# Peptides against a protein of PDB entry 7C96: the designs that were tried, part 37

Target 1, 73 residues: chain A of PDB entry 7C96
Amino acid sequence: PVIPDDFRCPISLELMKDPVIVSTGQTYERTCIEKWLQAGHGTCPKTQQTLTSTVLTPNYVLRSLIAQWCEAN

## One batch from the design tools (peptide; made by RFdiffusion4, then SolubleMPNN)

Design b2_p16_7_s3 (from b2_p16_7, 11 letters changed)
Fold by OpenDDE base, seed 4:
Structure b2_p16_7_s3 (fold): chain B 73 residues (1-73), chain A 16 residues (1-16)
Amino acid sequence: as target 1 above (73 residues)
Amino acid sequence: MEEEKEKAKKILEEIE
């Protein structure tokens, strides 16, 4: 089945396992965005906006939605 | 959609 776009990491393009939200409101796979930040970047990969914080907030709602989708598909 | 894929690929190459 086709994976919904909102369930795919904008970087890896794969189904997210540990989705996290950045300051711009965009969600990424934790490992992907951490590598981006570790590489010295301070912007949002998707929007190019400057991140006002490097705090990564777990997107528990999305994680649950993805889990539910996986169970049904 | 293709544009998004190319953008993702470029970012991926930069972090890995």
Scores: peptide ipSAE 0.458, ipTM 0.870, DockQ to the pose 0.770
Fold by OpenDDE base, seed 2:
Structure b2_p16_7_s3 (fold): chain B 73 residues (1-73), chain A 16 residues (1-16)
Amino acid sequence: as target 1 above (73 residues)
Amino acid sequence: MEEEKEKAKKILEEIE
């Protein structure tokens, strides 16, 4: 079945396994955003806004929703 | 969708 847009990483376009939230509120796959930051970028890939922090917060709610969706589909 | 896909491609190339 079709994967909900909110469940796909804006970068990889794949179903997220370890979703994390950046300072702008956008969520990405941890691996993708870490590579972006390690490449020397200080902006949000999706919005181009400057990140006020490089802290990555796990999006446990989304992780749970994705898991539930995967079980049902 | 297509615009988002193109943007994603650029970002993906940048991190590789």
Scores: peptide ipSAE 0.456, ipTM 0.870, DockQ to the pose 0.824
Fold by OpenDDE base, seed 5:
Structure b2_p16_7_s3 (fold): chain B 73 residues (1-73), chain A 16 residues (1-16)
Amino acid sequence: as target 1 above (73 residues)
Amino acid sequence: MEEEKEKAKKILEEIE
């Protein structure tokens, strides 16, 4: 089945399992964005905007939506 | 989508 674009990590292009939100409002797979940050980057991979914070906030709503989608597909 | 794939590829290469 076709995976909704909003359910794919902008980096891995795979269905997100642990989506997290960065300061710019973009959501990524936790593992992917953590690697990006660990590599010394301070910008949003998708938008190139400077991150005002490196705090990663779990996107529980999206996680739930993805889980529901997976159950149906 | 192809453009997005290119961006993703470059980013992925950076974190690998």
Scores: peptide ipSAE 0.465, ipTM 0.870, DockQ to the pose 0.813; fails the geometry check
Fold by OpenDDE base, seed 3:
Structure b2_p16_7_s3 (fold): chain B 73 residues (1-73), chain A 16 residues (1-16)
Amino acid sequence: as target 1 above (73 residues)
Amino acid sequence: MEEEKEKAKKILEEIE
């Protein structure tokens, strides 16, 4: 079935399994954003905004929604 | 959305 855009990582374009929120409010797959940060970048891939923090916050709500979608599809 | 897809592709190429 067609994966909802909100459930896809902006970088990998794949269904997120471990979605995390960056300081700009955008959500990415943890692995993808960690690689981006490790490469020395300090901006949000999607918006190009400067990150005020490198803290990655788990998006539990989205994780739950994706899990529910996967169970139904 | 196709533009965003190309952008994502470039980012992915940079981190991998």
Scores: peptide ipSAE 0.456, ipTM 0.870, DockQ to the pose 0.672

Design b2_p16_7_s4 (from b2_p16_7, 11 letters changed)
Fold by OpenDDE base, seed 5:
Structure b2_p16_7_s4 (fold): chain B 73 residues (1-73), chain A 16 residues (1-16)
Amino acid sequence: as target 1 above (73 residues)
Amino acid sequence: MEEELKRAQEILEEIE
C-alpha cells in the first residue's frame, strides 16, 4: 500500500511510530530528531530554522491516524 | 526545504 507522505518521517522516510513536534511545528520520528539534537544540531532539519526549544512534543493525533491507517492496510 | 532536508538526511546517516 502507498504510505501517505504525511505519515513518513522527513528524515528516515519511514512510517512514523513515535512522531514528535519540534518548536518549528515540523514533525519527525522521535529517534531521528533525538539523534540530530544529540549530535549538537539546534536547527530544524527541514527548514533550517533555529529551534527555540529542544522540547519534543508527542504528536498524538498523528500517531493515532497512523495507527488507524496501519490497521486498515 | 527539500534540499535542506536532503542534507539533514545525509548528516543523520553519518551519525547513525
Scores: peptide ipSAE 0.356, ipTM 0.852, DockQ to the pose 0.321
Fold by OpenDDE base, seed 1:
Structure b2_p16_7_s4 (fold): chain B 73 residues (1-73), chain A 16 residues (1-16)
Amino acid sequence: as target 1 above (73 residues)
Amino acid sequence: MEEELKRAQEILEEIE
């Protein structure tokens, strides 16, 4: 079935398994954003805004929604 | 925004 856009990582375009929120409010797959940061980038991939923090907050709600969707489909 | 995101995708594709 078609994966909802909100469930796909903006970078990898794949279904997120461990979604995390950056300081700009955008959500990405943890692995993707970590690689981005480790590569020396300090901006939000999507918005290009400078990240005020490199802290990655787990998006538990989204993770749960994705899990529920996967179970139903 | 999509163009910027595309660039990021290309960069990360190379990293992987």
Scores: peptide ipSAE 0.324, ipTM 0.843, DockQ to the pose 0.305
Fold by OpenDDE base, seed 4:
Structure b2_p16_7_s4 (fold): chain B 73 residues (1-73), chain A 16 residues (1-16)
Amino acid sequence: as target 1 above (73 residues)
Amino acid sequence: MEEELKRAQEILEEIE
């Protein structure tokens, strides 16, 4: 089945397993955004906005929705 | 928006 766009990481384009929210409100796969930050980038990959914080907040709601989708498909 | 993502993807490919 086709994976909903909102369930895929904007960077890897793969189904997210550990989605995290950055300061701009965008969600990415944890490993992807961490690599981006570790490389010295301080902007949001999607919006190019400067991140006001490097704190990554787990998106538990999305994680749950993805899990439910996986069970049904 | 799509253009920015493309650039990020290209950069990440070099990191991975």
Scores: peptide ipSAE 0.354, ipTM 0.852, DockQ to the pose 0.323
Fold by OpenDDE base, seed 3:
Structure b2_p16_7_s4 (fold): chain B 73 residues (1-73), chain A 16 residues (1-16)
Amino acid sequence: as target 1 above (73 residues)
Amino acid sequence: MEEELKRAQEILEEIE
């Protein structure tokens, strides 16, 4: 089945299992963005905006939507 | 932004 683009991490291009939101509002797979931050980067991979915070907020709504999709496909 | 995202993808490939 074709995975909806909104369910894929912008970096890994894989189906997200633990989607998190960065300060710019963009969503990434947790492991991907953590590696990015640990490497010393302080910008949003997609928008290039400087992150005002390194706090990662779980995207519960998206997680639920992905789970529902996985169950149906 | 798409080109910038591509750069990020390449950087992470090296980190992994």
Scores: peptide ipSAE 0.330, ipTM 0.844, DockQ to the pose 0.308

Design b2_p16_8_s1 (from b2_p16_8, 5 letters changed)
Fold by OpenDDE base, seed 3:
Structure b2_p16_8_s1 (fold): chain B 73 residues (1-73), chain A 16 residues (1-16)
Amino acid sequence: as target 1 above (73 residues)
Amino acid sequence: DKEKDLETHKRFLEEV
């Protein structure tokens, strides 16, 4: 089945398993954005906006929606 | 500066 675009990480383009939100409000797979930050970058990969914080907030709602989708498909 | 940052974004996104 076709995976909804909102369920795919903007970096890996794969179904997210551990989605996290950055300060700009964009969501990425945790491992992908961590690698980006560890490489010394301080901007949002998708929007190129400067991150006001390096804190990664779990997107529990999206995680639940993805889980429900996986169960149904 | 800004151009270098943009290039960095593209390369990283393409590599992953």
Scores: peptide ipSAE 0.094, ipTM 0.673, DockQ to the pose 0.151
Fold by OpenDDE base, seed 2:
Structure b2_p16_8_s1 (fold): chain B 73 residues (1-73), chain A 16 residues (1-16)
Amino acid sequence: as target 1 above (73 residues)
Amino acid sequence: DKEKDLETHKRFLEEV
């Protein structure tokens, strides 16, 4: 089935399993954004805005929505 | 400078 765009990581373009939110409000797959940050970048991959923090906040709501979608499809 | 950052950004997104 067609995966909703909001459920896909902006980097990997795949269904997110561990979605995390960055300071800009964008959500990415944890492993993808961690690699980006570890590479020394301080900007948001999608928006290119400077991150005010490197803290990654789990997006539990989205994680749950994705899980529900996977069960139904 | 800004161009370098943009190029790095594009390359990374392309590789993942």
Scores: peptide ipSAE 0.083, ipTM 0.660, DockQ to the pose 0.117
Fold by OpenDDE base, seed 5:
Structure b2_p16_8_s1 (fold): chain B 73 residues (1-73), chain A 16 residues (1-16)
Amino acid sequence: as target 1 above (73 residues)
Amino acid sequence: DKEKDLETHKRFLEEV
């Protein structure tokens, strides 16, 4: 079945396994955004907005939704 | 420099 766009990482375009939220509100796969940050970037990959914080907040709700979707499909 | 930053974004996004 077709994976919902909101379940795909904006960077990898793959189903997220460990979704995290950045300061801009966008959600990415943890590994992807960490690599971006480790490279010294201070902007949101998708929106190009400046990150006010480099803290990554786990998106537990989305993780749950993705898990439920995977179980159903 | 936003232009440089934009290009960096594109390269990274395409790289993955």
Scores: peptide ipSAE 0.090, ipTM 0.671, DockQ to the pose 0.156
Fold by OpenDDE base, seed 4:
Order: C-alpha cells, then sequence, then structure tokens
Structure b2_p16_8_s1 (fold): chain B 73 residues (1-73), chain A 16 residues (1-16)
C-alpha cells in the first residue's frame, strides 16, 4: 500500500521508525535530523527556518500511528 | 509530487 506522506521522513522519504519533532514543529526520522545537525546546520531542513533549539522531542503519537498502520498493512 | 520529493531529497543529501 501507499505510505501516507505524513509517515515519511522529509529527508529520507522513508517510513519513519523513530520520528522526532524539532523546534519548528516539523517531524523527521531521528537519525536523519541528527546527521543534519551534526553537520553544523542550525535550520529546519524542510522549512529552512532557524531552529530555536536543537532539542529533539519524540513524536510518540506519530510513532504509534505508524506502528498501527504497519500492522494493518 | 515524486519529482519534488526527489529534488528535496537530493538537496538534503548534498547538504549533509
Amino acid sequence: as target 1 above (73 residues)
Amino acid sequence: DKEKDLETHKRFLEEV
């Protein structure tokens, strides 16, 4: 089945396994955004807005939704 | 759609 866009990481374009939210509210796969930040970037990849924080917050709701979707498909 | 995704992905791959 077609993977919902909201379930795909904007960077990897793959189904997210460990989705995390950045300060701008956008969600990415943890490993992808960590690599981006480690590369010295201080902006949101998708929006290019400057991040007010580099803290990554787990998106538990999305993780759960993705898990449920995977089970159903 | 797919084209936009590919372009975005390429940008990220280039910058990271």
Scores: peptide ipSAE 0.042, ipTM 0.607, DockQ to the pose 0.612

Design b2_p16_8_s2 (from b2_p16_8, 7 letters changed)
Fold by OpenDDE base, seed 1:
Structure b2_p16_8_s2 (fold): chain B 73 residues (1-73), chain A 16 residues (1-16)
Amino acid sequence: as target 1 above (73 residues)
Amino acid sequence: DKEVDLETAKRFKETV
């Protein structure tokens, strides 16, 4: 079935497995955003806002919701 | 739209 937009990484466009939140509040797949940051970028890929922090916070709620969705679909 | 637009996606070709 169709993957809910909220469950797809803005970068990879794939179902997120390890979603993390950046300082702007946007959520990305961990590997995708880490590669972006490691490349020397200091902005949010989607919003272009300058990141106030490069700390990545696991989005546990979303991770759980995705897992539940996968079990049902 | 939850997906990145075409222009934005171009910037991520090396991260995907």
Scores: peptide ipSAE 0.057, ipTM 0.646, DockQ to the pose 0.403
Fold by OpenDDE base, seed 3:
Structure b2_p16_8_s2 (fold): chain B 73 residues (1-73), chain A 16 residues (1-16)
Amino acid sequence: as target 1 above (73 residues)
Amino acid sequence: DKEVDLETAKRFKETV
């Protein structure tokens, strides 16, 4: 089945397993965004906006939606 | 947007 675009990480292009939200409101796979930050970047990969914080917030709503989709497909 | 995501992925591969 075709994976919904909103369920794919903008970096890995794969179904997200541990989606997290950055300060700009964009969501990424945790491992991907952590690698980006560890590389010394202080911007949002997708929007290129400067991050006001490096705190990563779990996207529980999206995680649940992905889980539902996986169970049905 | 698929094109934007592809560009994002490319940028990531180039800088990490």
Scores: peptide ipSAE 0.626, ipTM 0.914, DockQ to the pose 0.966
Fold by OpenDDE base, seed 2:
Structure b2_p16_8_s2 (fold): chain B 73 residues (1-73), chain A 16 residues (1-16)
Amino acid sequence: as target 1 above (73 residues)
Amino acid sequence: DKEVDLETAKRFKETV
């Protein structure tokens, strides 16, 4: 089945398993954004905006929605 | 808007 675009990481383009929100409000797979930050980048991959914080907040709502989708598909 | 543009993708393809 077709994976909803909102459920895919902007970086990996794969179904997110551990979605996290960055300071700009964009959501990415945790491992992907961590690698991006560890590479020395301080911007949001999708928007190119400078991150005001490197704190990653779990997107529990999205995680739940994805889990529900996985159960049905 | 649904995914990272090609130019941006080139910048972090090695991080994936």
Scores: peptide ipSAE 0.056, ipTM 0.651, DockQ to the pose 0.415
Fold by OpenDDE base, seed 4:
Order: C-alpha cells, then sequence, then structure tokens
Structure b2_p16_8_s2 (fold): chain B 73 residues (1-73), chain A 16 residues (1-16)
C-alpha cells in the first residue's frame, strides 16, 4: 500500500508508530530520533538545524491520524 | 491516545 509521506519517518521511511516532534517542528519515529541523539548528534536529521532542545513531544494528532488510516486500509 | 494498528504497521514495515 502507498503510505502518505507525512505518515512515514524521515529516517526509517517507515510508517510511524510513536511519532514525536523535535524542537524544529519535524516529526520522527521516537526510536529513530532517540538513536540519532544518543549517537551524539544535536541537529534535526531532516533540516540540519541545531536542536534548541532535546525534548521529544508526542505527536498525538499524527498518531491518531495514522491509526485511523491503518484501520481504513 | 490511540494506538496504531500493529498488524497493518508491521506489513508496511516490510514494504518499501
Amino acid sequence: as target 1 above (73 residues)
Amino acid sequence: DKEVDLETAKRFKETV
């Protein structure tokens, strides 16, 4: 099936299960971005912008949208 | 919060 681009993690390119928002506003799969940060990176993988914070905010809206999409497909 | 359908998600994981 064709997964909407916004539903795929920019890193894994896979359907996100636990999407989180970084300080730049970009959303990633939690596991992916955590590994990125743990590797010592302090930038946004997608935009290369420096992260002003390493806090990861759950993207509940997107999680819900993905869930609804999965139910319909 | 709603949980993603894991069965569907798993299938997508195996698909490019």
Scores: peptide ipSAE 0.025, ipTM 0.550, DockQ to the pose 0.044

Design b2_p16_8_s3 (from b2_p16_8, 10 letters changed)
Fold by OpenDDE base, seed 1:
Structure b2_p16_8_s3 (fold): chain B 73 residues (1-73), chain A 16 residues (1-16)
Amino acid sequence: as target 1 above (73 residues)
Amino acid sequence: DEEQNLKTAEQFKQTV
């Protein structure tokens, strides 16, 4: 079935396995956003907003929702 | 530059 948009990483466009939240509130796959940051970028890939922090916060709720969806589909 | 940032971001998405 079709993957819900909220479950896809804005960068990879794939189902997220380790979703993390950046300072702008957007969620990305950890590996994708880490590569972006390591490349020297200081902005949010999706919104273009400047990141006030490079801290990545695990989105446990979304991770759980994705897991539940995978079990049902 | 926002435009350049967008271009870079889009290009990055294509390579991931």
Scores: peptide ipSAE 0.039, ipTM 0.654, DockQ to the pose 0.152
Fold by OpenDDE base, seed 5:
Structure b2_p16_8_s3 (fold): chain B 73 residues (1-73), chain A 16 residues (1-16)
Amino acid sequence: as target 1 above (73 residues)
Amino acid sequence: DEEQNLKTAEQFKQTV
């Protein structure tokens, strides 16, 4: 079935398994954004906005929604 | 910065 856009990582374009929120409010797959940061980038991949922090916050709500979607599809 | 992002974006399939 068609994966909802909000459930896809802006980087990998795949269904997120461990979604995390960056300082700009955008959500990415943890592994993807970590690689981006480790590459020396200090901006949000999607918005190009400067990240005020490199802290990654788990998006528990989205994680739950994705899990529910996976169970139903 | 944007230039740097563009150079690296390919490996991440980033398209914006």
Scores: peptide ipSAE 0.044, ipTM 0.674, DockQ to the pose 0.122
Fold by OpenDDE base, seed 4:
Structure b2_p16_8_s3 (fold): chain B 73 residues (1-73), chain A 16 residues (1-16)
Amino acid sequence: as target 1 above (73 residues)
Amino acid sequence: DEEQNLKTAEQFKQTV
């Protein structure tokens, strides 16, 4: 089935399994954004905005929506 | 590909 764009990580372009929100409000797969940060970057991959924080907040709502989508498809 | 996209993102940062 066609994966909704909002369910895909902007980096991996794959269905997110552990979506996390960065300070800019964008959501990424945890492992992807962690690698980005570990590489020494301090900006949002998608928006190029400087991250005011490197804290990654789990996007539980999206996780749930993706899970529901997977169950239905 | 994650690695490719990360590289692209890095390149974009350097350009913009």
Scores: peptide ipSAE 0.057, ipTM 0.664, DockQ to the pose 0.135
Fold by OpenDDE base, seed 2:
Structure b2_p16_8_s3 (fold): chain B 73 residues (1-73), chain A 16 residues (1-16)
Amino acid sequence: as target 1 above (73 residues)
Amino acid sequence: DEEQNLKTAEQFKQTV
């Protein structure tokens, strides 16, 4: 089945398992964005905006939606 | 700067 674009990590392009929100409001797979930050980048991969914080907030709503989608597909 | 950042991001995506 076709995976909704909003359920795919902008970096890996894969279905997110542990989606996290960055300061710009964009959501990425945790491991992907962590690698990006660890590489020394301080911008949002998708928007190129400078991150005001490196704190990653779990996107529980999206995580739940993805889980529901996985159950149905 | 923005262009270089985009280039880096695209390259990163290819390696993930």
Scores: peptide ipSAE 0.044, ipTM 0.656, DockQ to the pose 0.157

Design b2_p16_8_s4 (from b2_p16_8, 7 letters changed)
Fold by OpenDDE base, seed 1:
Structure b2_p16_8_s4 (fold): chain B 73 residues (1-73), chain A 16 residues (1-16)
Amino acid sequence: as target 1 above (73 residues)
Amino acid sequence: DKERDLETAKRFEEEV
């Protein structure tokens, strides 16, 4: 079925498995954003805003919602 | 929003 936009990573364009939130409030797949940061970028891929922190916070709520959606579909 | 994500994905491919 069609994956809800909020459940897809802006980078991979796929259903997120380990969603993490960056300082700008945007959520990405962990592996994607880590590669971005490792490449030397200090900005948010989507907004291009400078990140105030490189800390990646797990988005447990979204992870749960995705799991529930997958179970139902 | 899909258009914005496509742009983001493309930027990633070009810069990583």
Scores: peptide ipSAE 0.715, ipTM 0.933, DockQ to the pose 0.956
Fold by OpenDDE base, seed 2:
Formats: C-alpha cells, sequence, structure tokens
Structure b2_p16_8_s4 (fold): chain B 73 residues (1-73), chain A 16 residues (1-16)
C-alpha cells in the first residue's frame, strides 16, 4: 500500500511511530528530531526556521490516524 | 512535496 506523505517523517522518510510537533508546526519522528537537537541544531530541519522552543509536542491525532491506516492496510 | 522531504533527509544526513 502507498503510504500517505503526511504519515512519513521528513527525515527518515518512513512511517512515523512517535510523531512530535516542533514550534514551526512541522511534525517529525521523535527519535529523528531529538538527534537533530542533540547535534546542536536550533532550527527546523524542513523549513530551516529558528525554533522558538525546543519543546516537542506529541501529535496524538496523527498517531491515531496512522494507527487507523495501518489497521486498514 | 516528496522533493522537499528528500532535501530535508539529505540535510539531516550531512549535519548529524
Amino acid sequence: as target 1 above (73 residues)
Amino acid sequence: DKERDLETAKRFEEEV
């Protein structure tokens, strides 16, 4: 089955398991964005905008949608 | 949009 683009992490290019939202509104796989931040980066990987916060907010809605998609496919 | 994702993934590989 074709994985919807919105369900793929912009970094890993794979189906997200633990999606989190950064201050720019972009969503990434938690492990990927954490590695980015740990490397000393303070920007959004996709937009290159400076993050106003390093807080990672779980995207529960997306997690649920992905789970539903996986169940159906 | 896959084009931008590929660019993002490449940036990650180069900078992490």
Scores: peptide ipSAE 0.712, ipTM 0.931, DockQ to the pose 0.956
Fold by OpenDDE base, seed 3:
Structure b2_p16_8_s4 (fold): chain B 73 residues (1-73), chain A 16 residues (1-16)
Amino acid sequence: as target 1 above (73 residues)
Amino acid sequence: DKERDLETAKRFEEEV
């Protein structure tokens, strides 16, 4: 079935397995955003805003919603 | 939303 846009990583365009939130509030797949940061970028890929922190916070709520969706579909 | 995601994905491919 069609994957909800909110469940897809803005970078990989695939269903997120380990969604994390950056300082701008945007959510990405952990592996994708880590590669972005390792490449020397200090901005949010989607908004292009400067990140006030490089801390990545797990999005547990979204992770749970995705898991529920996967069970039903 | 989908259009912006495609743009984001493209930027990632070009800059990483």
Scores: peptide ipSAE 0.713, ipTM 0.932, DockQ to the pose 0.962
Fold by OpenDDE base, seed 4:
Structure b2_p16_8_s4 (fold): chain B 73 residues (1-73), chain A 16 residues (1-16)
Amino acid sequence: as target 1 above (73 residues)
Amino acid sequence: DKERDLETAKRFEEEV
């Protein structure tokens, strides 16, 4: 079935398994954003805004929503 | 929105 846009990582374009929120409020797959940061980038891939923090916050709500969607589809 | 994601993915591939 068609994966909702909000459930796909802006980088991998795939269903997120471990979604994390960056300081700009955007959500990415953990492995993708970590690679971005490790490459020396200090900006949000999607918005290109400078990150005020490199802390990655797990998006538990989204993880739950994705799990529910997967169960139903 | 989908187009913006494609642009983001492209940027990632080019810069990582």
Scores: peptide ipSAE 0.712, ipTM 0.932, DockQ to the pose 0.957

## One batch from the design tools (peptide; made by RFdiffusion4, then SolubleMPNN)

Design b2_p17_1_s1 (from b2_p17_1, 10 letters changed)
Fold by OpenDDE base, seed 3:
Structure b2_p17_1_s1 (fold): chain B 73 residues (1-73), chain A 17 residues (1-17)
Amino acid sequence: as target 1 above (73 residues)
Amino acid sequence: SEALEKALEEAREIYKA
């Protein structure tokens, strides 16, 4: 079925499995944003804002919503 | 904007590498 846009990683464009929130409030798949940071970038891919922190916070709410959607579809 | 899309594209290339 069609994956809701909010459930897709802005980078991979795939259904997120381990969504994390960056300092700008944007959510990405962990693997995608980690590779971006490891490549030496310090900005948010979606907004180009400078990240004030490299801490990645799990988006548990979104993870749960995605899980529920997957169960129903 | 094109600039924002470029950044996402770069991130995608890094991810696929």
Scores: peptide ipSAE 0.678, ipTM 0.916, DockQ to the pose 0.920
Fold by OpenDDE base, seed 4:
Structure b2_p17_1_s1 (fold): chain B 73 residues (1-73), chain A 17 residues (1-17)
Amino acid sequence: as target 1 above (73 residues)
Amino acid sequence: SEALEKALEEAREIYKA
């Protein structure tokens, strides 16, 4: 079945397994955004906004929603 | 926009590397 856009990482374009929220409010797969940050970037890939923090907050709600979707599909 | 898409493309390249 078609994966909902909100469940796909903007970078990998795949179903997120460990979604994290950056300071701009956008959500990415942890591995994807960590590599971006490690490469020396300080902006949000999707919005180009400067990140006010490099803290990555787990998006537990989204993780749960994705898990529910996977269970049904 | 083109600029926004380019940033995502760069991030994808880094991820795949």
Scores: peptide ipSAE 0.680, ipTM 0.917, DockQ to the pose 0.921
Fold by OpenDDE base, seed 5:
Structure b2_p17_1_s1 (fold): chain B 73 residues (1-73), chain A 17 residues (1-17)
Amino acid sequence: as target 1 above (73 residues)
Amino acid sequence: SEALEKALEEAREIYKA
């Protein structure tokens, strides 16, 4: 089945399993963005905006939506 | 934007490594 674009990580291009929100409001797969940050980057891959914080907030709503989609497909 | 896409590509390479 076709995976909705909003359910794909901008980095991995795969269905997100643990989506997290960065300070810019963009959502990524946790593992992907953590590796980016660990590599010494302080910007948002998608927007190039400087991250005002390195805190990663779980996107529970999206996680739930993805789970529901997976159940139906 | 080409510049923005380049950043994403870099992030993808880091992820794959």
Scores: peptide ipSAE 0.678, ipTM 0.916, DockQ to the pose 0.913
Fold by OpenDDE base, seed 2:
Structure b2_p17_1_s1 (fold): chain B 73 residues (1-73), chain A 17 residues (1-17)
Amino acid sequence: as target 1 above (73 residues)
Amino acid sequence: SEALEKALEEAREIYKA
């Protein structure tokens, strides 16, 4: 079945397993955004806004929704 | 926009490297 756009990482374009929220409110796969930050970038790939913090907050709600979708499909 | 897409493409390349 077709994967909902909201369940795919903007970077990897794959179904997210460990979605995290950055300071701009955008959600990415943890591995993807960590590599971006480690490469020396301080902006949000999706919006180009400067990140006010490098803290990555787990998006547990989305993780749960994705898990439920995977079980049903 | 093209500018925003460019940033995502750079992020994808870094991820795949």
Scores: peptide ipSAE 0.673, ipTM 0.915, DockQ to the pose 0.917

